# Peptides against a protein of PDB entry 6PSE, part 3

Target 1, 78 residues: chain A of PDB entry 6PSE
Amino acid sequence: PSEEEEYARLVMEAQPEWLRAEVKRLSHELAETTREKIQAAEYGLAVLEEKHQLKLQFEELEVDYEAIRSEMEQLKEA

## One batch from the design tools (peptide; made by RFdiffusion4, then SolubleMPNN)

Design b1_p8_3_s4 (from b1_p8_3, 4 letters changed)
Fold by OpenDDE base, seed 4:
Structure b1_p8_3_s4 (fold): chain B 78 residues (1-78), chain C 78 residues (1-78), chain A 8 residues (1-8)
Amino acid sequence: as target 1 above (78 residues)
Amino acid sequence: as target 1 above (78 residues)
Amino acid sequence: SIVDKLFS
């Protein structure tokens, strides 16, 4: 039997005291995992926004660079 | 009483059938939340790596830009 | 969800 099947059997055969303890355990783990999920998502969004801002800055710098490069090329070709 | 206290009371007073159902529900939610957490973490890491690469590219462009800017300034000051 | 927002 799979671990999942064994666990399912345990739940089916468990006494109320064990079931209550398991509900408590799972509730705690769910709460922690939920917090971690939210934290990960928030962090990911923050990084995504930072990346976006950086990309905009990069594109602006590219424009400035091309402007100077073009000016420099014109000066050198004269 | 808080929602948490009410839930705790419900668990304490619940019949085994409810408790088994609750264990099943919580297990399912925990599994889903865990998958979402992992997915969020993986995505966040991917974006972080992309941001890092972009930052390196940006810094390289800054160096190139400053080089041309400096050269241009020298030419203009001569 | 916030996760959906991250992946949007």
Scores: peptide ipSAE 0.300, ipTM 0.864, DockQ to the pose 0.935
Fold by OpenDDE base, seed 3:
Structure b1_p8_3_s4 (fold): chain B 78 residues (1-78), chain C 78 residues (1-78), chain A 8 residues (1-8)
Amino acid sequence: as target 1 above (78 residues)
Amino acid sequence: as target 1 above (78 residues)
Amino acid sequence: SIVDKLFS
């Protein structure tokens, strides 16, 4: 039997005291994991926004660079 | 009483059938939330790496831009 | 969810 099947049997055969303890354990783990999920998502979103702003700045600099490069090329060809 | 206190009372007064159902519910939610947490963390890391590479490219372009700008300024002052 | 927003 798999670990999942063994756990299912344990739950079916457990006494009320064990079941109450398991509910408490799972509730605590769920609360903690939920907070961690939210923090990870918020952090990822913040980094995504920073990356987007950096991309815009990069594209602006590319335009300015091409403008100067073009002017310089014209001066060298004259 | 708070929602937390009401839930605690519910668990203490619950029959085994309700407790087994609650263990199943919490186990499912924990598994789902754990997968979402891991996905969020992995995505955040990927975006962070992309942002870092973009930052390096931006800094390289800044150096090239300043080089051309300096050369252009010298030509205009002569 | 907030996770869905991150992946959008």
Scores: peptide ipSAE 0.300, ipTM 0.863, DockQ to the pose 0.881
Fold by OpenDDE base, seed 5:
Structure b1_p8_3_s4 (fold): chain B 78 residues (1-78), chain C 78 residues (1-78), chain A 8 residues (1-8)
Amino acid sequence: as target 1 above (78 residues)
Amino acid sequence: as target 1 above (78 residues)
Amino acid sequence: SIVDKLFS
């Protein structure tokens, strides 16, 4: 039997005291995991914003670079 | 009394059948929340890698830009 | 949710 099946059997055969303790344990883990999920999501959004700003800066520099490159090319051909 | 206090009282006074159902509910929510947390973390990591690569490209372009800018400046001074 | 926002 799998661990999941064994756990299911334990819950089914458990005394009320164990069940109350398990509810408390699961509630705590859920609260922790929820906090971690939110933190991970917020961090991901922050990095996305940083990447977006960097992309804008990069595109701006590309425009400036091409302008100078083009001017330089024209001067060399003269 | 707060909802948390009311819930705590409910758990303390609940019958085994309710407690087993609550364990099942919490287990399901924990599994879902865990999956979402992992997904968020993985996505954040992917975006970090993308940002890092973009940063490298940006720095490379800055070097090239300064090279051309410097050359252009020298030509204009001649 | 905040997760939904991240993946939107």
Scores: peptide ipSAE 0.295, ipTM 0.862, DockQ to the pose 0.970
Fold by OpenDDE base, seed 1:
Structure b1_p8_3_s4 (fold): chain B 78 residues (1-78), chain C 78 residues (1-78), chain A 8 residues (1-8)
Amino acid sequence: as target 1 above (78 residues)
Amino acid sequence: as target 1 above (78 residues)
Amino acid sequence: SIVDKLFS
């Protein structure tokens, strides 16, 4: 039997005291995991914003670079 | 009383059938929330890697730009 | 979910 099947059997055969303790444990873990999920999402969003700003800077530099490159090319051809 | 206090009272006064159902509900939500947390972390890491690659490209372009800018400046001064 | 909204 799988661990999931063994756990299901344990829950079915458990006494009220064990069940109440398990509800408390699961509630705690759910709350913690929810906070961690939100934090992970917030950090990911912050990095997305940083990447976006960097992309804008990169695109501006590309425009400036192409302008100078083109001017240099014209000077060399003349 | 707070919602947390009301929930705690409900758990204390609950019958085994309700407690087993609550364990099942919480287990399901914990599993889903855990998957979402992992997914958020993986996406955040992917964005970090993308930002890093973009930073490397930006730094290379800065070097190339400064080289051309310097050469152009020298040509204009001569 | 919040994850889907932030990384959509």
Scores: peptide ipSAE 0.298, ipTM 0.862, DockQ to the pose 0.641

Design b1_p8_4_s2
Fold by OpenDDE base, seed 3:
Structure b1_p8_4_s2 (fold): chain B 78 residues (1-78), chain C 78 residues (1-78), chain A 8 residues (1-8)
Amino acid sequence: as target 1 above (78 residues)
Amino acid sequence: as target 1 above (78 residues)
Amino acid sequence: SFFEALLE
């Protein structure tokens, strides 16, 4: 049997005291994992926003660079 | 009493059938939340790497821009 | 976004 099947059998045969302890364990792990998920999502969102702002700055610089490059090329050909 | 205290009392007074169902529910939610957490972490890391690469490109463009700007300024003053 | 969906 798989570990999952063995665990399922354990739960089926367990006494109330074990079941209550398991509920407590799972509740604790769920709470911790949920906090970690939220934190990861918030951080990821912040990084996405930072990347977007950086991209805008990069595009503005590209425009300015092309303007000067074009002017420079005109001066060299004149 | 807080919701947490009420839930704790519910678990203490619950029958085995309810407890087994709660273990199943919590196990399912934990599995889903864990997958989401892992996915968020992986995606967050990818975005960080993308932002870093963009930053490097931006810095390279700044160097090129300053070089042309300086040359242009010299030409105008000559 | 993906991250926004996780926060909902």
Scores: peptide ipSAE 0.612, ipTM 0.875, DockQ to the pose 0.818
Fold by OpenDDE base, seed 2:
Structure b1_p8_4_s2 (fold): chain B 78 residues (1-78), chain C 78 residues (1-78), chain A 8 residues (1-8)
Amino acid sequence: as target 1 above (78 residues)
Amino acid sequence: as target 1 above (78 residues)
Amino acid sequence: SFFEALLE
């Protein structure tokens, strides 16, 4: 049988004391994993914001660059 | 009592049938939350990579911009 | 966003 099937059988045949301990274990792991998920999401949002700000700065610089490039080209062609 | 204390009491007094159901519920939630955490981490890495590439492009453009700016200023001051 | 949905 698979580990999942073995675990399922264990749960079905388990005594209350084991089941209570398992509930406690799973609750703890769920709480930790949930916290980690939240932290990952918060970090992701921060990076997205940073990327967005950088994109805006990049686009502004592109505009400035093209303006100077164009002026320079006009001067050289004249 | 707090919700946590009430839940703890419920677990202590619960019958095996309830406990088995709770183990199943918690296992399911843990699996889902774990998957979400992993997805968040993977997406976060992707965004970081995009930001890094954008930063490199930005720095390259800054170099090009300063070169043209400097040349333009020299021409105007002469 | 994806991340915002995870925070709900």
Scores: peptide ipSAE 0.610, ipTM 0.875, DockQ to the pose 0.962
Fold by OpenDDE base, seed 5:
Structure b1_p8_4_s2 (fold): chain B 78 residues (1-78), chain C 78 residues (1-78), chain A 8 residues (1-8)
Amino acid sequence: as target 1 above (78 residues)
Amino acid sequence: as target 1 above (78 residues)
Amino acid sequence: SFFEALLE
């Protein structure tokens, strides 16, 4: 039997005291995991913002670079 | 009483059938939340990688820009 | 966004 099947059997056969303890355990793990999920999401949003700002800076530099490149090219051709 | 206190009382007074159902509910929510957490972490890492690559490109362009800028400056001074 | 959806 799989671990899942064994766990299911345990839940079915467990006494109320064990079940109450299991509810408490699962509630705790859920709370912790939920907090971790939220933290991950918040961090992800922050990184996305940083990436966006960097992209804007990059695009601005590209424009400046092309301007100088073009000017230099014109000078070389004259 | 807070919702938490009321829930705690419910758990203490609940019949085994309710407790088993609650274990099942919590297990399901935990599994779902865990999956979401993992997905968030994975996507976060991907975004970090994208940002890193962009930063490298930006730094390379800065070097190229400075080279042309300097050359142009020298030409103007002569 | 993906991350915003996780915060709901």
Scores: peptide ipSAE 0.610, ipTM 0.874, DockQ to the pose 0.884
Fold by OpenDDE base, seed 1:
Structure b1_p8_4_s2 (fold): chain B 78 residues (1-78), chain C 78 residues (1-78), chain A 8 residues (1-8)
Amino acid sequence: as target 1 above (78 residues)
Amino acid sequence: as target 1 above (78 residues)
Amino acid sequence: SFFEALLE
């Protein structure tokens, strides 16, 4: 039998004391996992913003670079 | 009483049938939240890698730009 | 975004 099937059987045959303890355990794990999910999402948003700002700076530098490069090329060819 | 205290009281007084259903509910929510957390972590890592590659490209362009800028400055001042 | 959806 799979682990899932074995766990389901355990829950079916468990006494109320075990079931209450399991509810408490699962509630705790759910709360922790939820906090971790939220933290991961907030961090992801921060990195996206940093990446966006970096991209804007990069594109501005590309424009400036091509302007100087083109001018230099013209001077060298004249 | 707080929602947490009320829920704790509900669990204490609940019958086995309710407790089994609650274990099932919590297990389902935990599984879903865990998947979402993992996906958020994976996406966050991908964005970090993209940002890192962009930073490397930016730094390379800065070096090239300063080289041409300096040469152009020297030519204009001569 | 994907991350914003997780915070809703």
Scores: peptide ipSAE 0.610, ipTM 0.875, DockQ to the pose 0.903

Design b1_p8_4_s3
Fold by OpenDDE base, seed 2:
Structure b1_p8_4_s3 (fold): chain B 78 residues (1-78), chain C 78 residues (1-78), chain A 8 residues (1-8)
Amino acid sequence: as target 1 above (78 residues)
Amino acid sequence: as target 1 above (78 residues)
Amino acid sequence: SFFEKLLE
């Protein structure tokens, strides 16, 4: 049997004391994992915002660059 | 009592049938939350990489911009 | 966003 099947059987045959301990263990792991998920999401959001701001700055610079490039081109052609 | 204290008391006084159901519930939630955490981490990494590439492009453009700006300044001052 | 949904 798979580990999952073995675990399922264990849960079915377990005594209350084991079950209570398992509930506590799982609750702890869930709390920790939830915290980690939230932290990952918050970090991802921060990076996304930073990327967005950088994109705006990049687009601004592109506009300025093209303006100077065009002016330079005109001066050279004249 | 807090919800946490009430839950703790419930676990201590619960029958095996409830405890087994709770183990199954918590196992499911843990699996889902773990999946979400991993997905968040993976997506966060992808965004980070995109930001890094954008930063490189931005720095490249800054160099090009300063070169043209400097040339333009020299031409105007001459 | 994806991340905002995870924070709900």
Scores: peptide ipSAE 0.620, ipTM 0.874, DockQ to the pose 0.897
Fold by OpenDDE base, seed 5:
Structure b1_p8_4_s3 (fold): chain B 78 residues (1-78), chain C 78 residues (1-78), chain A 8 residues (1-8)
Amino acid sequence: as target 1 above (78 residues)
Amino acid sequence: as target 1 above (78 residues)
Amino acid sequence: SFFEKLLE
């Protein structure tokens, strides 16, 4: 049987004391995992914002670069 | 009493059938939350990589821009 | 966004 099936059987055959302990264990793990998920999401949002700001700066520089490039080309052709 | 204290009391007084159901519920929520955490981490890494690549492009453009700027300045001063 | 949904 799979580990999942074995675990299911364990839960079905377990005494109340074990079940209470398992509820406590799972509650703890859920709380931890939830905090980690939230942290990951918040971090992701921060990185997205940083990337967006960088993109804006890049686009501004592209505009400035093209302006100078064009001016330079005109000067060379004159 | 707090909700946490009330829940703790419920767990202590609950019958095996309720406890088994609670184990199942918590296991399900833990699995879902774990998947979400992993997805967040993976997507976060992807965004970081995109940001890094953008930064490299930006720095390359800065170098090119300064080169043209300098050349332009020299031409105007000559 | 994807991350915002995870915070709901």
Scores: peptide ipSAE 0.619, ipTM 0.874, DockQ to the pose 0.882
Fold by OpenDDE base, seed 1:
Structure b1_p8_4_s3 (fold): chain B 78 residues (1-78), chain C 78 residues (1-78), chain A 8 residues (1-8)
Amino acid sequence: as target 1 above (78 residues)
Amino acid sequence: as target 1 above (78 residues)
Amino acid sequence: SFFEKLLE
C-alpha cells in the first residue's frame, strides 16, 4: 500500500491518545508552514516593489537617453 | 478563555470520531498551505530573475548614456 | 497580486 493508504489506516485504527497527539503535531506543522508561506509572500511583494521602482528608473533613463541621442543626431546632421 | 485554550479543551474532550475528522481536516489544510508556500517561493524566484535582468539592462543603458553625455559635453566645450 | 492573495 502507498504511504497515504497506510497513514489512513493508522488514523482509522488509532486510539484517542494517538489521535490527540496527531492533532497537536499537525497543528504545529500547519502553523509553521503558514508562517513560512507568509514570509515567502511578504518577500515576494518586496521584490515586486523593487522591480517596479527599477522599471520606473529605467524608463526615466530611456527618456533622457533618447533626448540626448536626438540632440546628437541633429548636431551630426548639421 | 482564549480561542486556543478552548480548542485545546475541545481536543482533550473529543470523541475518536471527531478526532479522526480533525486529523483529516488538518492534513488537508497542511497540504494546501504547503502547496501555496511552494508556489510563493517559485514565483518569488521568477520575480527575482526578472529584476536581475532588468538591472542588467539598466546598467547597460547607463553606460551608453554616459558615453553620449560625455561626447556631447566635449562637443559643447569646443 | 498573487502574493497579496496569499496573505489574506
Scores: peptide ipSAE 0.620, ipTM 0.874, DockQ to the pose 0.892
Fold by OpenDDE base, seed 4:
Structure b1_p8_4_s3 (fold): chain B 78 residues (1-78), chain C 78 residues (1-78), chain A 8 residues (1-8)
Amino acid sequence: as target 1 above (78 residues)
Amino acid sequence: as target 1 above (78 residues)
Amino acid sequence: SFFEKLLE
């Protein structure tokens, strides 16, 4: 039997004391995992915002660069 | 009483059938939250890598821009 | 965004 099936049987055959302990365990793990998920999401969002700001700066620089490049090209051709 | 205290009392007074159902519920939520956490982490890493690549491109452009800017400045001053 | 959805 798979671990999942074994666990399922354990839950089915468990006494209330074990079940209460398991509820407590799972609640704890859920709380921790939820916090970790939130932290990961918040971090990801922050990085995404940073990337976006960087992208904007990059695009501004591209514009400035092309302007100077064009001017320089004109001067060289003149 | 707080929701947490009320929940704790509920668990303490619950019948095995409710407890088994709660174990199942919590297991499901834990699995979902775990998947979400992992997805967030993976996507966050991807965004971080993209930001890093963009940063490198930006820095390269800055170098090129400063080179042209400097050259242009020299030409203007001459 | 994906991350914003996770924070809901």
Scores: peptide ipSAE 0.622, ipTM 0.875, DockQ to the pose 0.821

Design b1_p8_5_s2
Fold by OpenDDE base, seed 5:
Structure b1_p8_5_s2 (fold): chain B 78 residues (1-78), chain C 78 residues (1-78), chain A 8 residues (1-8)
Amino acid sequence: as target 1 above (78 residues)
Amino acid sequence: as target 1 above (78 residues)
Amino acid sequence: EEEEERER
């Protein structure tokens, strides 16, 4: 039997005291996992913002670069 | 009483059938939340990689920009 | 560039 099937059987045959303990355990794990999920989502958003700012800086540098390139081209043609 | 206290009392006074149903519910929610956490983490990692690549491009452009700037400065001094 | 680090 799979571990899932064994666990299902355990739950079906368990005494109330075990079941209450299991509810408590699962509730705790769910709370922790939920917090971790939220933290991961928040982190992802923060990194997205950093990436966005970097992209803006990159685009600004591209503009500056093309300006200098154009000026230099004009100087060399004269 | 807080909802937490009321829930705790419910669990203490619950029949085995309710407890088994609650274990099943919590197990399901935990599994879903775990998947969502992992997905959020993977997404964050992907964005980090994109940011890293963008940073490399930015640094390369900075090098090119400084090269042209230096050349142009030399031309103007002559 | 400042990067935001998070302990996981």
Scores: peptide ipSAE 0.034, ipTM 0.826, DockQ to the pose 0.000
Fold by OpenDDE base, seed 4:
Structure b1_p8_5_s2 (fold): chain B 78 residues (1-78), chain C 78 residues (1-78), chain A 8 residues (1-8)
Amino acid sequence: as target 1 above (78 residues)
Amino acid sequence: as target 1 above (78 residues)
Amino acid sequence: EEEEERER
């Protein structure tokens, strides 16, 4: 039997006191996991914003670079 | 009373059939939330890697830009 | 920049 099947059987055969404790345990774990999920999402969003800002800076630098490159090319052709 | 206190009371007063159903519900939600947490973490990591690659490209461009800028400056000073 | 594809 799978761990899930064994656990399901445990739940089916469990006394109310165990079931209450298990509800409490699961509620706690769910709360923790939910917080962690939110934190991960917030972190991902923050990194995405950082990446976006970096992309903007990169694009600005590309423009500046191309301007200088073009000027340099013109100077060398003269 | 808070929603948490009301829920706690419900659990304390609940019959075994309700408790088993609640364990099942919470287990399902925990599994889903866990998957979502992992997905969020994986996404965050992917974005972080993208940001890292972009940073490397940016730094390379900075080097190239400074090289051309310096050369241009030297040419203008001559 | 292309999005990185990550398999689950």
Scores: peptide ipSAE 0.033, ipTM 0.828, DockQ to the pose 0.000
Fold by OpenDDE base, seed 2:
Structure b1_p8_5_s2 (fold): chain B 78 residues (1-78), chain C 78 residues (1-78), chain A 8 residues (1-8)
Amino acid sequence: as target 1 above (78 residues)
Amino acid sequence: as target 1 above (78 residues)
Amino acid sequence: EEEEERER
């Protein structure tokens, strides 16, 4: 049998004391995993904002670069 | 009493049938939340890699910009 | 009493 089938059988045959302990364990793991999910989402948002700011700086530099490139090209054509 | 205290009392006084149903519910929510956590982490990593590639492009443009700026400054000094 | 929102 799979581990899932074995676990399902254990839950079906378990005493109330084991079931209460399992509810406590699962509740704790769910709370921890939920905090980790939120933390991962917040981190992803922070990186996204940093990337956006970097993109704005990159586009500003592109404008400055093209201005100087164009001026230099005009000097070479003369 | 707090909702946590009420829930703790419910678990303590619950019948095996309710406890088995609660284990099933919590197991399902834990599995879902775990998938969501992993998805959020993978998304954060993808954005981080995109930001890194953008930074490399930005630094390359800075080098090109400083080269042209320096050449233009030399022309203005002459 | 209702449980306060858990801190993250």
Scores: peptide ipSAE 0.032, ipTM 0.817, DockQ to the pose 0.000
Fold by OpenDDE base, seed 3:
Structure b1_p8_5_s2 (fold): chain B 78 residues (1-78), chain C 78 residues (1-78), chain A 8 residues (1-8)
Amino acid sequence: as target 1 above (78 residues)
Amino acid sequence: as target 1 above (78 residues)
Amino acid sequence: EEEEERER
């Protein structure tokens, strides 16, 4: 039998005291995992925003670079 | 009473059939939430890596920009 | 650029 099948059998044959303890355990793990999920999502969003701002700065620098490159080319060809 | 206290009372007074159903429900939600947590973490890591690569490109462009700026300054002052 | 950590 798989671990899942063994666990299912345990739950089916368990006394109320064990079942209540298992509900408590699972509730705690769910709460913790939910918090961790939210934190991971918030972190991802923060990094995404930082990346976006960096991209804007990069594009601004590209414009400035092309302007100077063009001016330099004109000076050298004169 | 808080929602938490009401839920705790429900669990304490519940029959085995309800408790088994609740274990099943919580197990399912935990599995889903765990998957979502992992996906959020993986997404955050991917964006972080993209941001890092963009930062490297930005720094390379800054070096190139400063080189041309300096050369142009020399040409104009000659 | 510094990465800002979000605390919860």
Scores: peptide ipSAE 0.036, ipTM 0.827, DockQ to the pose 0.000

Design b1_p8_5_s3
Fold by OpenDDE base, seed 3:
Structure b1_p8_5_s3 (fold): chain B 78 residues (1-78), chain C 78 residues (1-78), chain A 8 residues (1-8)
Amino acid sequence: as target 1 above (78 residues)
Amino acid sequence: as target 1 above (78 residues)
Amino acid sequence: REEEERRR
């Protein structure tokens, strides 16, 4: 039998006291996992914002670079 | 009474059939929330990697920009 | 984002 099948049997044969304890356990795990999910999402958003700011800086630098490149080309051809 | 206190009472007074159903419900929610946590973590990692690559490109452009700036300064002063 | 805020 798979672990899932064994667990299912345990739940079916369990006394109310065990079932209440299992509800408590699962509730705790759900709360913790939910918190971890939120933390992961918040981290992802923070990194995304940092990436966006970096992209803006990169684009600004590209504009400045092209300006100097063009000026340099003109000076060399003169 | 808080929602938590009301829920606690429900669990204490519940019949085995309700408790088994609640175990099933919580197990399902835990599985879904766990999957969502993993997805959020994977997304965060992907964005982090993209940010890192962008930073490398930015640093390369800075080096190139400084090189041209220095050359331009020398040409203008000559 | 809104769902995350509601779960806090």
Scores: peptide ipSAE 0.057, ipTM 0.822, DockQ to the pose 0.000; fails the geometry check
Fold by OpenDDE base, seed 2:
Structure b1_p8_5_s3 (fold): chain B 78 residues (1-78), chain C 78 residues (1-78), chain A 8 residues (1-8)
Amino acid sequence: as target 1 above (78 residues)
Amino acid sequence: as target 1 above (78 residues)
Amino acid sequence: REEEERRR
């Protein structure tokens, strides 16, 4: 039998004391995993914002670069 | 009483049938939340890599910009 | 996200 089937059998045959302990264990793991999920999401948003700001800076530099490039071309053609 | 205290009392007074159903519910929610956590982490890594590549492009453009700026300064001073 | 905010 798979681990899942064995676990299912254990739950079906378990006494109330074991079941209460398992509810407590699962509740704790769920709370912990939920916090970890939120932290991962918050980190992703922070990085996304940093990337967006960097993109804006990059685009600004591209504009400045093209301005100087164009001016340079005019000077060399004169 | 807080919701947590009320839930704790419910678990303590619950019949085996309710407890088995609660174990099943919590197991399902834990599996789902775990998948969501992993997805959030993977997304964060993807954005981080994109930001890193953008940073490299930005630094490359800064080098090119300074080269043209310096050449322009030399032309104007000549 | 609203659900996440409520769980904080």
Scores: peptide ipSAE 0.056, ipTM 0.822, DockQ to the pose 0.000
Fold by OpenDDE base, seed 4:
Structure b1_p8_5_s3 (fold): chain B 78 residues (1-78), chain C 78 residues (1-78), chain A 8 residues (1-8)
Amino acid sequence: as target 1 above (78 residues)
Amino acid sequence: as target 1 above (78 residues)
Amino acid sequence: REEEERRR
């Protein structure tokens, strides 16, 4: 039998006291997991924002680099 | 009464059929939330890796830029 | 690598 099937059978045969305890356990785990999910999402967003800022800086540097490169090339050709 | 207190009372007064249904509901939500948490974590890691690669590229460009800047400055001073 | 962490 699969673990899921065994668990399902356990739930169906359980006494109310066990069921209440299981509801409490699952509620706690759900709350904790939800918090962790939100934290993971917020972290991902923060990293994304940092990446975006870095990308902007990179693009600005590319522009500056190309400007100097072009000037240097012109000076070498003259 | 807080929602938590009301829910606790509901669980304590509920019939086994409701409790089994609640266990099923919570189990499903926990599984779903767990999956979402993992996905969020994996996404954050992926963005972090992209950020890291971008940072390496940025640092390489900074080195190249400083090299050209220095050369240009030397040429202007000479 | 610099990372800014925001705590919930």
Scores: peptide ipSAE 0.070, ipTM 0.824, DockQ to the pose 0.000
Fold by OpenDDE base, seed 1:
Structure b1_p8_5_s3 (fold): chain B 78 residues (1-78), chain C 78 residues (1-78), chain A 8 residues (1-8)
Amino acid sequence: as target 1 above (78 residues)
Amino acid sequence: as target 1 above (78 residues)
Amino acid sequence: REEEERRR
């Protein structure tokens, strides 16, 4: 039997006291997992913001680079 | 009474059939939330890799920029 | 990361 089938049988045959304890356990795990999900999402958002800032810096450097490149090209052609 | 207190009372007074249904509900929500947590983590990792690639490109451009800047400075001082 | 992989 699969673990899922064994667990289902346990739930079906369990007494109310066990079932109440299982509800408590699952509620705790759900709360913990929910917090971890939110933390993972917030971390991803932070990295996304860092990437965005880096992109802005990169674009600024591209502008500066093209300015110098163009000036250099003009000097060499004169 | 808080929602938590009301829920606790409901669990304490519930019949086995309700408790079994609640275990099933919580198990489903836990599985779903766990999947969402993993997805959020994987997304964050993907963004982190993109940021890393962007950083490499930025550093390459910095090298190219400094090379042209130095060449330009040498030409102007001659 | 390893724990997340084991949960998949």
Scores: peptide ipSAE 0.048, ipTM 0.822, DockQ to the pose 0.000

